# Designs tried in a protein design run: peptides against a protein of PDB entry 3C2G. Part 34

Target 1, 209 residues: chain A of PDB entry 3C2G
Amino acid sequence: IRTFDLLGLLLHDSDAIDGFVRSDGVGAITTVVQYPNNDLIRAGCKLLLQVSDAKALAKTPLENILPFLLRLIEIHPDDEVIYSGTGFLSNVVAHKQHVKDIAIRSNAIFLLHTIISKYPRLDELTDAPKRNRVCEIICNCLRTLNNFLMMWIPTPNGETKTAGPNEKQQVCKFIEIDILKKLMSCLSCEGMDTPGLLELRSTILRSFI

## One batch from the design tools (peptide; made by RFdiffusion4, then SolubleMPNN)

Design b1_p12_4_s1 (from b1_p12_4, 6 letters changed)
Fold by OpenDDE base, seed 2:
Structure b1_p12_4_s1 (fold): chain B 209 residues (1-209), chain A 12 residues (1-12)
Amino acid sequence: as target 1 above (209 residues)
Amino acid sequence: LEESTKRYPFTL
């Protein structure tokens, strides 16, 4: 725990973060969080979140790391782990087609739906810290989904990837009324980026037109 | 429409 906190405190600079990632820091953390200690898992996933925007991740092999993390956030009960894991996922897939391909093959789209589905509507959460954390998780999931959807939008160069039938079906689940109600409930969270959430929601809805 | 990243700062 304290070691990851200390390392997190040292990783204030983008070059330091990038240096850590280039030294297989993500692999090292992922190895450490395989131990059945929830505090260690929480601290390690938080550190992963903090380095998740590193440029060096574009050159980092994630074929073993990403499926492990997806499995962790599928099964782990702690919202802090889910928050960190979904945040990491959202950043790590951004601008990296090969990482998107790994995530999609590992059923990431359906997992995002599952994560949102397991939480109640925010209106049903009386505890403000819990409500805010759940809202942040949902935002991380939506941002991840948006980053996936971008790869299926035609580029000015006329090159577009086509979503497979399974991916299309999984994306369609995000327009279910119960999901839409949960997304809408995030707009009531204090201190949340409501414009950003609305943009993400709008992008998802436009992908079905 | 652009892909988005978010900076997650160190928080104790």
Scores: peptide ipSAE 0.552, ipTM 0.926, DockQ to the pose 0.730
Fold by OpenDDE base, seed 4:
Structure b1_p12_4_s1 (fold): chain B 209 residues (1-209), chain A 12 residues (1-12)
Amino acid sequence: as target 1 above (209 residues)
Amino acid sequence: LEESTKRYPFTL
């Protein structure tokens, strides 16, 4: 949508992005994507993705926004919306404990598993653009999971949060053989963040050993 | 091990 494209062009500067986020820009986009228009939803979620690394998000109340976006990516059939939403989620939870808490309460860990489970193996996808997009979605989910797992790793100072029983059970679903095969298939994709996937593997091993 | 973010460039 031309308006979101224009906003995207104006938001090439990090201070402008932070200004937009401080002015409740994420809330404004979230309001707009509530309309049943797929082009609007796609464009709005893409804009969210583009501002998802903004420092101002640390001070943005997300209690009403994040559960809505999680529900959107749960139900929306468009891979572009899923890509943008999972990418947004991966960045917005990073280094923000309060945002992680909102996401986890909103069943985000299970949602990530559901998203990965929805897609076929990458070797079954002959269309290169589709295969790459699916791989990127899986990578976004895995980065999000890694950012969640980091909060349960003991720090050198001995401070650690303990994952609840439900969270532990949900994380354990990611070691299912079908999930692992999909993750391994992503390692064969050129231009993917293979270091991030290897880091996740290390984090999972540290969380379960 | 550190938490990671990714920059998603503006695409038209």
Scores: peptide ipSAE 0.555, ipTM 0.927, DockQ to the pose 0.699
Fold by OpenDDE base, seed 3:
Structure b1_p12_4_s1 (fold): chain B 209 residues (1-209), chain A 12 residues (1-12)
Amino acid sequence: as target 1 above (209 residues)
Amino acid sequence: LEESTKRYPFTL
């Protein structure tokens, strides 16, 4: 815990963050969070989130790291771990086809749907901090999904990957009425990525029409 | 339609 807090204080700029990632900092964190300590897991995942936009991640092998993190998010009930992990996932898959492929093979699309499905509607949450955290998690999931869907959008000038039948079926679950109701509830939260949420429906349609 | 990243600030 204290070590990760100290690292968080030292990693105040993009160069320090990138230097940490180049030094296998992501691998080091993922090794440490394999120990069954909830506070350590929470702190480690938060540090992963904070370095998840580093340019050096484009050169970081993620074949072992990403499936481990997906499994951690799947089994851990802690909102802070889920928030940090889904945020990390959203950034790490962006502009990295090979990372998207690893995530998808590790059932990431289904996991994102499962996460959203497990949370109550935001209108049922009276505690504002809890409501905001749940909204942020949903936003992280939907941003991740949108980043996946971008690879399947037909472009006039490029070879587009086609989504497999399983991926199509899993994506179609995000347009179910219960998911849409949760999405609508997120639009009432201030400071959320509302444009990204509104674009998701259009992205789903464009990916498969 | 663009892929996006988000900056998550360090919070103590």
Scores: peptide ipSAE 0.545, ipTM 0.925, DockQ to the pose 0.678
Fold by OpenDDE base, seed 1:
Structure b1_p12_4_s1 (fold): chain B 209 residues (1-209), chain A 12 residues (1-12)
Amino acid sequence: as target 1 above (209 residues)
Amino acid sequence: LEESTKRYPFTL
């Protein structure tokens, strides 16, 4: 706990964040959060979130780290862990095809749907902090999905990968009526990236219709 | 359409 707080104080600078990541800091945190201590897991995942936009992640081996994190956010009951893990995932897959491939092989698309599905609609949440956290988790999931879908959009100058039949089916689940109702409830929240939610819908349509 | 990243600030 105290070590992660100290690292949080030192890592306000982008070069310090990159230095931490280049020194296998993500691997070190991942090792620490394997211990069955919820406070340690929460603090470690929060630190991962805070360094998740580091440029050095493009050179970091994630073959073991990313599947572990996906399993953690699948089973862990704490919304703070889910928030941190989905936020980390959204940034770490961005602009990194090899990381997308690892995540997709580890059933990440289905996991994102499962995460959204387990939360109630925001209108059913009376507690404002809880409602805001759930909203942020859904946004992280949708940003991650949008970043995946970009690999299947034809570009004028490049060979595009074709999504497999399973991936297509999993993406189509995000346009089911129950999911759409949850997304609409997020659009009613102040400070939500409504453009990002609309962009995802447009991206799904462009990828598979 | 471009991929997006978000900065998550350090919170004490």
Scores: peptide ipSAE 0.551, ipTM 0.927, DockQ to the pose 0.682

Design b1_p12_4_s2 (from b1_p12_4, 6 letters changed)
Fold by OpenDDE base, seed 3:
Structure b1_p12_4_s2 (fold): chain B 209 residues (1-209), chain A 12 residues (1-12)
Amino acid sequence: as target 1 above (209 residues)
Amino acid sequence: LEEQTKRYPFTL
């Protein structure tokens, strides 16, 4: 706990963050959050989020880290862990194609749907902090999905990866009316990336044409 | 294509 808080306090500089990541800091955090301590898991996942935009992540092997994190955010009950984990995921998959491929092979698309599905409608949440956190989680999931879908959209230059049949089937779940309602509810939340969510909506529609 | 993927920076 105090060590991660200390690291979080020291990691305000982009070069320090990059140095930490280059020194296998993400692997170190991932090792520590394997212990059954919720405060440690929360602090570790928050630190992962804080380093999730580091340039060094593009060169970091994530083959062991991403499957572990995906499993953690699948099972962990704490919204702060889910927020941090989905935020980390959305950022790291934005860096490199190989990271997207690891996440997809690790069933990330289905997991994103599962995470969105487990939360109530935002209109049913009376607690504003809880509602905002749930909205942020849903947005992180949807942003991650957008980063996946963008790989499969035909570019004018003709070289696009095709989604496999399983990935296509998993993507089809995001056009369910419940998921669409949750997307629309996020558009109504203050401080959300409304342009990004509108882009996702466009990306989803284009993925089915 | 990798360069075109939007980063979603989380402000610390």
Scores: peptide ipSAE 0.032, ipTM 0.649, DockQ to the pose 0.231
Fold by OpenDDE base, seed 1:
Structure b1_p12_4_s2 (fold): chain B 209 residues (1-209), chain A 12 residues (1-12)
Amino acid sequence: as target 1 above (209 residues)
Amino acid sequence: LEEQTKRYPFTL
């Protein structure tokens, strides 16, 4: 706990963050959060979020780390862990194609749908901090999905990967009326990435045309 | 195409 707080206080600039990641800092955090201590897991996942935009992540082997994090956010009940984990996922899959491939092989598309489905509608949440946190989690999931879908959109330069039949079926679940209502509710929240959510909506629609 | 994927930095 105190070690993660200290690291959070030292990681104020991009060079310090990049140095931490280059020194296998992500591997070190993922080792520590394997212990059944919720405060430790919360602090470790928050630190992962804080380093999730580091340039060094594009060169970090994530074959063991990413599947572990996906399992953690699948089962952990704490919204702060889910927020940090989905935020980390959304940023890290934006770095390289191989990271997207690891996430997809680890059933990430289905997991994103599962996470969104676990939360109530935002209109049922009267507590503003809880409502905002749930909205941020949904936005992180949807941003991650957008980063996956972009691989399958035809580009003028021709070599587009085709989604497999299983991936296509999993993507089809995001057009369910309950998911669409949650997306629309997030578009109405102040301080959310409304342009990013609108882009996702456009990307989903284009993936089915 | 990889460069078109959006990253959203979380401010410390």
Scores: peptide ipSAE 0.033, ipTM 0.643, DockQ to the pose 0.294
Fold by OpenDDE base, seed 5:
Structure b1_p12_4_s2 (fold): chain B 209 residues (1-209), chain A 12 residues (1-12)
Amino acid sequence: as target 1 above (209 residues)
Amino acid sequence: LEEQTKRYPFTL
């Protein structure tokens, strides 16, 4: 716990964060969060979120790390772990085609749907902190989905990856009425990236045309 | 300094 907090306090500089990641810091955190200690898991996933924007992550072998993290956020009951893990996932797949491919092969699209589906409707949540945390998790999942969908949108330069039939079917689940209601409810939450959620809505709609 | 969770914008 204190070690991760201390690392978090030292990682205020982008070069320090990048140095930590280049030194296999992500591998070190993932080793520590394999222990059945919820405080270590929470602190480790928070630290992963803090370093998730590091440029060095584009050069880090994530083939073993991402499947492990996906399994963790699939099964872990703590919303703080889910928040940090989905936040990390959304950031590491950003602008990194190789990382997107690892995540998709590891069934990430289905997992994102599963995570959104497990949470109650936001109108059923009376506790504002809990409601906001659930909104943030849904937003992280949806941001990750947008980053995947962008891979299949035709670029002016003509090399469009085609989504496989399984990926298309998994994407189609996000137009389920319950998922759409959860997306729309997140637009009413304070401190949410409303422009980003509207962009995702547009991207989803365009992916079905 | 609010730890703005460095939410990467949706990457176009």
Scores: peptide ipSAE 0.042, ipTM 0.641, DockQ to the pose 0.083
Fold by OpenDDE base, seed 2:
Structure b1_p12_4_s2 (fold): chain B 209 residues (1-209), chain A 12 residues (1-12)
Amino acid sequence: as target 1 above (209 residues)
Amino acid sequence: LEEQTKRYPFTL
């Protein structure tokens, strides 16, 4: 706990973050969060989120790390862990095709749907901190989905990847009325990435045209 | 100090 707090305090500098990531810091954190201690898991996942935008992650092998993290956020009951883990996932797949491919092969699209589905409607949450945290989790999931969908949108150069039949079926679940209602509810939450959620809505529409 | 959650932009 205190070690992760100390690292979190030092990791305000981008070069320090890149240095930590280049030194297999992500692998070290993922090793520590394998222990059945919720405080360590929470602190470790928070530190993962704090380094998730590091440039050095483009050169980090994530083949063993991402499947582990996906399993953690599938089973862990703590919203703080889910928030940090989905946040890390959303950032690490951004601009990194190889990382997107690892996540998709690890059933990430279905998992994102499962995570969104397990939470109640935001209007049913009376506790504002809990409501905001749930909204942030849903936004992290939807941001990750947008980053996946963008691979399958035709570029001006005519190059497009084609989603497999399983990926198409998994993406189709995000047009379910309950998912769309949750997306719309997130647009009304303060401090949310409303532009990003509107971009996702546009991306979803373009993916079905 | 609101821990500013670092966010990478959406892939455009």
Scores: peptide ipSAE 0.137, ipTM 0.681, DockQ to the pose 0.125

Design b1_p12_4_s3 (from b1_p12_4, 6 letters changed)
Fold by OpenDDE base, seed 3:
Structure b1_p12_4_s3 (fold): chain B 209 residues (1-209), chain A 12 residues (1-12)
Amino acid sequence: as target 1 above (209 residues)
Amino acid sequence: LEESTKKYPFTL
């Protein structure tokens, strides 16, 4: 705990963050959060989120790290852990085909659907901080899905990968009316990237046309 | 602590 707080205070500079990641800092965090301490898990996942935009992640081996994180966010009950973990996932897969492939092989598409499905409708949440946190989690999941879908959208000038039959079936679950309603309800949350959410909606719909 | 983390959707 105190070590992660100290690291959080030192990691205000992009070069310091990149230096931490180059020194296997992500591997160190994932090792520490294997201990059954919820405060440690929360602090470690928060630190993962804070370094998730580091350029050094493109050169970091994630074959053991990413499946572990996916399992953690599948089972952990704390929304702060889920927020941090899904946030990290959304950024780490961005622009990295090899990381997308690891995530997909580790059943990430189905997991994202499971996470969104576990939360109530945002209109049923009266507490604004809780509602906003749930909205952010849903947005992190949908952003991660968008990063996967973009590799399967035909471009006029490029060979696009085709989604496998299992991936296609899992993606089809995201057109369920409940998920679409949750996405639409996130557009009314304060401080949310509404243009980004509209882009996500467009990408999801275009994947089925 | 402010997050340095940015949201990066995949853009072609």
Scores: peptide ipSAE 0.085, ipTM 0.679, DockQ to the pose 0.101
Fold by OpenDDE base, seed 1:
Structure b1_p12_4_s3 (fold): chain B 209 residues (1-209), chain A 12 residues (1-12)
Amino acid sequence: as target 1 above (209 residues)
Amino acid sequence: LEESTKKYPFTL
């Protein structure tokens, strides 16, 4: 049993998860996964995913943690690490403008496109577990992108941040034909958030066209 | 339109 597996067993309670995060648990995991051990990296990123909905993340300094995680998921070859990292990213940016700003400054939008681009079409994957994992990664990326796009949609109260020209250009890449084909292939997978994928497409169109 | 979160259950 690895240290992270033991922590995972202890963190089934939401208050225990929140206590772990308040005690700099995300920083501790991030320090441990800097060691070049794939088993340790996989276990650490899995634990990050499992605590990614913690309320205490709204008060956690992420200025050093988030850029490190983005770099990890950019370079790491293991789909389990990519799944965990993109899932963590999707939840950690939700409802947290300051976290979105850190991620965007760290080129997160382009990274999400790169991650989707590196995987084959789902119809080319004969192994069902691999196909499902790739689909989940794509869904995590798209959920993250949708959460970013929400900051540029006008609210009834008139306070809207304008996307910069670089951000607009990076978002427009997600409507390219090759990306759209991958999205359509995800819509055919059972148990996928098809409404969320369609909502993203609608959000991109509304924000930039 | 609302931001979305997903629950990722603890897997052994």
Scores: peptide ipSAE 0.524, ipTM 0.921, DockQ to the pose 0.662
Fold by OpenDDE base, seed 4:
Structure b1_p12_4_s3 (fold): chain B 209 residues (1-209), chain A 12 residues (1-12)
Amino acid sequence: as target 1 above (209 residues)
Amino acid sequence: LEESTKKYPFTL
């Protein structure tokens, strides 16, 4: 814990974060979180979240890192790890087609659905911190999905990738009534990115209409 | 429609 807290303090500016990422800092964290220590895993994933918007990630090879992280957030029971991992995923795929391709090949779309499906309805959660954390996880998953869907929306310049048949089928699972109810419940949470969730709703509708 | 990122502040 203390080592990652120290790194978090040292990385409080964008240039230091970029320097860390350029020095294979993401690879170093992913090596450390392979040890079966939940405190270490939590702290490492939190540090990944904090550096997840680094510009240097566009030049970082993620072929081994990203599949490992996806497997971690698939199996790990701690909401803090899931929050950090899904948040990292949402940012790392943004504006990076090669990273999206790695994530999709690693079954990321289905994983996002699985994560959302594991959590109860927000109205069943009486603990406000727990409810807010679950809402944030769902929002991270949905933002990640939106960033994937954006690459399949026709641009004015006519360059559009077509989603494969498997990807289309996996995206169709997000229109299930239980997923839609969870999405709508997130709109009622204070401090959530309500505009972003409404944009996602629009993107989903445009992808299916 | 734009791809979105979120800033996650450093928390101790």
Scores: peptide ipSAE 0.521, ipTM 0.920, DockQ to the pose 0.688
Fold by OpenDDE base, seed 2:
Structure b1_p12_4_s3 (fold): chain B 209 residues (1-209), chain A 12 residues (1-12)
Amino acid sequence: as target 1 above (209 residues)
Amino acid sequence: LEESTKKYPFTL
């Protein structure tokens, strides 16, 4: 716990973050969060979120790390862990085709649907902090999905990866009325990136058009 | 359409 707080204090600049990631810092965190301590898991996943925009992640082997993190956010009951883990996932897959491929092979699309489906409707959440955290988790999941969908959108140059039949079927689950209602409810949450959510909604809808 | 990255602020 204290070590992650200290690292959080040292990681105020992009060069320090990048240096930590180059030094296998993500692997080190992943090792530490394997211990059955919820405070340690929470602190470790928060630190992962803090370093999730590091340029060095493009050169970091994630073949073992990413499947582990996906399993953690599948089973862990703490919203703070889910928030940090889905936030990390959304950033780490961005602009990194090889990382997207690892995540998709590790059933990430279905997992994102599962996470969104596990949360109650936002209108059933009377506690504003809890509601906002759930909104952020849903947004992180949907942002991750958007980053996946982007690889299947035709570029002007005609180069497009084609989604497999399983991936298409899994993406189709996100047009379920329950998922769409949760997305729409997130648009009403204060402090949310409403423009980004609207873009995401448009991307999801276009993927079925 | 741009891929979405989010900078999460350091909570001290």
Scores: peptide ipSAE 0.222, ipTM 0.806, DockQ to the pose 0.635

Design b1_p12_4_s4 (from b1_p12_4, 6 letters changed)
Fold by OpenDDE base, seed 3:
Formats: structure tokens, C-alpha cells, sequence
Structure b1_p12_4_s4 (fold): chain B 209 residues (1-209), chain A 12 residues (1-12)
């Protein structure tokens, strides 16, 4: 706990973060959060989020890390762990096709739907901090989904990857009325990426046309 | 400072 808090306090500089990642810091965190200690898991996932944009992640093997993190965010009850884990996922899949492919093979699309589905409607949450955290988690999931969907949108000038039948079926779950209502509620939250959520809405529509 | 999820642009 105190060691991760100390690392979190020191890793405000992008070069320090990149140095930590180059030194297998993500592997070290992933090893430590395998212990059944919730405070350690929370602190470790928070630190993963802090380093999730490091340039050195482009050279880090994620084949073991991503499936582990996906399992953790599937089962862990703590919203802070889910927030950090979905934030990490959204960042690492943003620019790298191979990372998207690892996540998709690990059933990430279905998991994103499961995570969004487990939370109450934002209008049912009276506590503003809790409501905002839930909105951020949903936004992280939806951002990750958009990054997957964009691979399968026909472009006039490019070889478009085709989504497999299973991926198409999993994507179809995001047009459920509950998911759409949660998306619309997130558009009304202050500090949310409203342009990104509108882009996702457009991307979803284009994926079904 | 609430740790904000770093907002990376959607992959266009």
C-alpha cells in the first residue's frame, strides 16, 4: 500500500512514468495485485491507470497482463478498481491494433457490456461522487468499445477488417435500451467526454448500417 | 486532484 502510494506521488512526470514502464513496472504491479488484498489491488490498479499512457507500453508485452486485468475488473466489487482498470484498458487499446486484438480475443467486448449492465441508472444515484465515478466507468467502457468498432467501419480507401460473427453478436448487445439510456445519461454528466460519446453514438450507428 | 482517467482520443 504505502509503496504504491509513494510511487503514485513520485510518478507525476512523463519520463519517470516511462522509466518505470521500461523497468517492467506494469509486470511488477500485475504480480503484486494477484495477492488477495483489496487495498493493494486498489492501489496497484490506480498506479496502472497513472502509467497507462506511457510510450514504453508500446514495447511491453501485454498478452499476459490484459487477460489478467480483464478477469480482475470482471469480478472485483470495488468501483475504484473498475475505474482504474477500465481506464487502463481504454488507454492501452487506443493506438495499437495488436492490443485491441488481445483484448477482443479475451472477450473484452462482452465484458464491457457486463460492466455497464451491473451499474444502476445514473438518475437513481443521489450521491454525486458515486454517480460521477459510475459515469466515468461507463465512459471508459464505451470509449474502449468505440476503439474496437472503428476497426470494422468501411473506409473508401482501406482494407477494412471484418468483425467475426461472435464480435458482431456481442456488439449488438450495446443497442439494448438499458445501455442506450446509460449512454444518454453520461452525456448529461459534467466533465464527461461529450464529443467522444457522440462519436461513439455515430460509430455504433455506422456499425449497424 | 481526483485521478482523472487520461482521455486519449478515439482511434480515428
Amino acid sequence: as target 1 above (209 residues)
Amino acid sequence: LEEQTKKYPFTL
Scores: peptide ipSAE 0.026, ipTM 0.593, DockQ to the pose 0.091
Fold by OpenDDE base, seed 5:
Structure b1_p12_4_s4 (fold): chain B 209 residues (1-209), chain A 12 residues (1-12)
Amino acid sequence: as target 1 above (209 residues)
Amino acid sequence: LEEQTKKYPFTL
């Protein structure tokens, strides 16, 4: 716990974050969060979120790390872990094709749907902090999905990866009325990037046209 | 090809 808080306090500089990531810091954190200690898992996932945008992650082998983190956020009951883990996933797959490919092969698309599906409707949440956190988690899932969908959008150069039939079927689940209602309810949350959410919605809907 | 995927900054 204190070590991750200390690392989080020291990792304010982008070069320090990149240095930590180059030293296998992500592997070190993922090793530590394998222990059955919820406080340690929470602190470790928070630190992962803090370093999740590091440039050095583009060169980090994530083949063993991502499947583990995906399993963690699938089963862990703590919203802070889910928030940090989905946030990490969103950032780590951004601009990194090989990382997207690992995540997709690790059933990430289905997992994102599962995570959104497990939360109640935001209108059923009376506690504003809880509602906002759930909204942030849903947004992290949708951002991650957007990063996957962008691979399959035709580029002007005509070279587009085609989603496999399984990936297409999994993406189709995000247009379920329950998922769309949850997305729409996130637009009413305070402090949310409403333009970003509308863009994500547009991208998701366009992937089916 | 830097895929034009949007990075959303997290406010820490």
Scores: peptide ipSAE 0.026, ipTM 0.620, DockQ to the pose 0.226
Fold by OpenDDE base, seed 2:
Structure b1_p12_4_s4 (fold): chain B 209 residues (1-209), chain A 12 residues (1-12)
Amino acid sequence: as target 1 above (209 residues)
Amino acid sequence: LEEQTKKYPFTL
């Protein structure tokens, strides 16, 4: 616990974060969070989130890390772990196509839908801290989805990857009325990336045309 | 063309 807090306090600049990531820091954290201690898991996932935008992640092999993290956020009951894990996922899939491919092969699209689906409507949450955390989780999931959908949008150069039939079917679940209501409720939360959610809405609409 | 994947800095 204190070690991860100390590392989080040392990782305030991008060069220190990049140095940690180049030293297999993400692998080290992933090893530690395999211990069945919720405080260690929470602190480790928070540290993963703090390094998740590091430029060095574009050179880090994530083939073993991403499937583990996806399994963790599938089963772990703590919203702080889910928040950190979905935040990490959203940022790392932004680095390179191969990271998106690992996540997709690991059933990430379906998992994102499952995570969004398990939470109540934000208007049913009376506790403001809980409501805000749930909103952030949903936003992280939807941002991750946007990063996937962007692969399948025609570029001006005519080079477009085609989504497989399974990926198309999984993406179609995000146009369910429940998911759309949750997306719309997130637009009403303070401190949310409203421009990013509007971009996702545009991306979804363009993906079904 | 670096895919302009919006890196969202988590400003905690």
Scores: peptide ipSAE 0.023, ipTM 0.589, DockQ to the pose 0.245
Fold by OpenDDE base, seed 4:
Structure b1_p12_4_s4 (fold): chain B 209 residues (1-209), chain A 12 residues (1-12)
Amino acid sequence: as target 1 above (209 residues)
Amino acid sequence: LEEQTKKYPFTL
């Protein structure tokens, strides 16, 4: 706990974060969060989120790390762990084709649907901090989905990857009325990336047309 | 379409 808080306080600049990541810092965190201690897991996932935009992550092997994190955010009951883990996932798959491929092979698309599905409607949440945290988790999941869908949109140059049949079936679950209502509810939350959610809506529509 | 991974400043 205190060590991760101290590391989070030392990692205020991009060079220190990048140095930590180059030194297998992500692997070190994922080793520590394997212990059955919820406070360590929470602090470790928060630190992962803080380093999730590091440039060095493009060169970091994530083949063992990413499947572990996906399993953690599937089963862990703490919203702070889910928030940090989905935030890390959304940033780490960004612009990194090999990381997207690892995530997809590790059933990430279905997991994102499962995470969104387990939360109540935002209008049923009277506690504003809880409602905002749930909205942020849903937004992290949907942003991660957008990053996957963008791979399969035809570019002007005619080079497009095609989603496999399993990926297409998993993506189709996001047009369920419950998921669409949760997406629309997130658009009404203050401080959310409304432009990014509108982009996702456009990307989803373009993926099904 | 530039994949805008906007850094969400995760407000700590």
Scores: peptide ipSAE 0.024, ipTM 0.614, DockQ to the pose 0.358; fails the geometry check

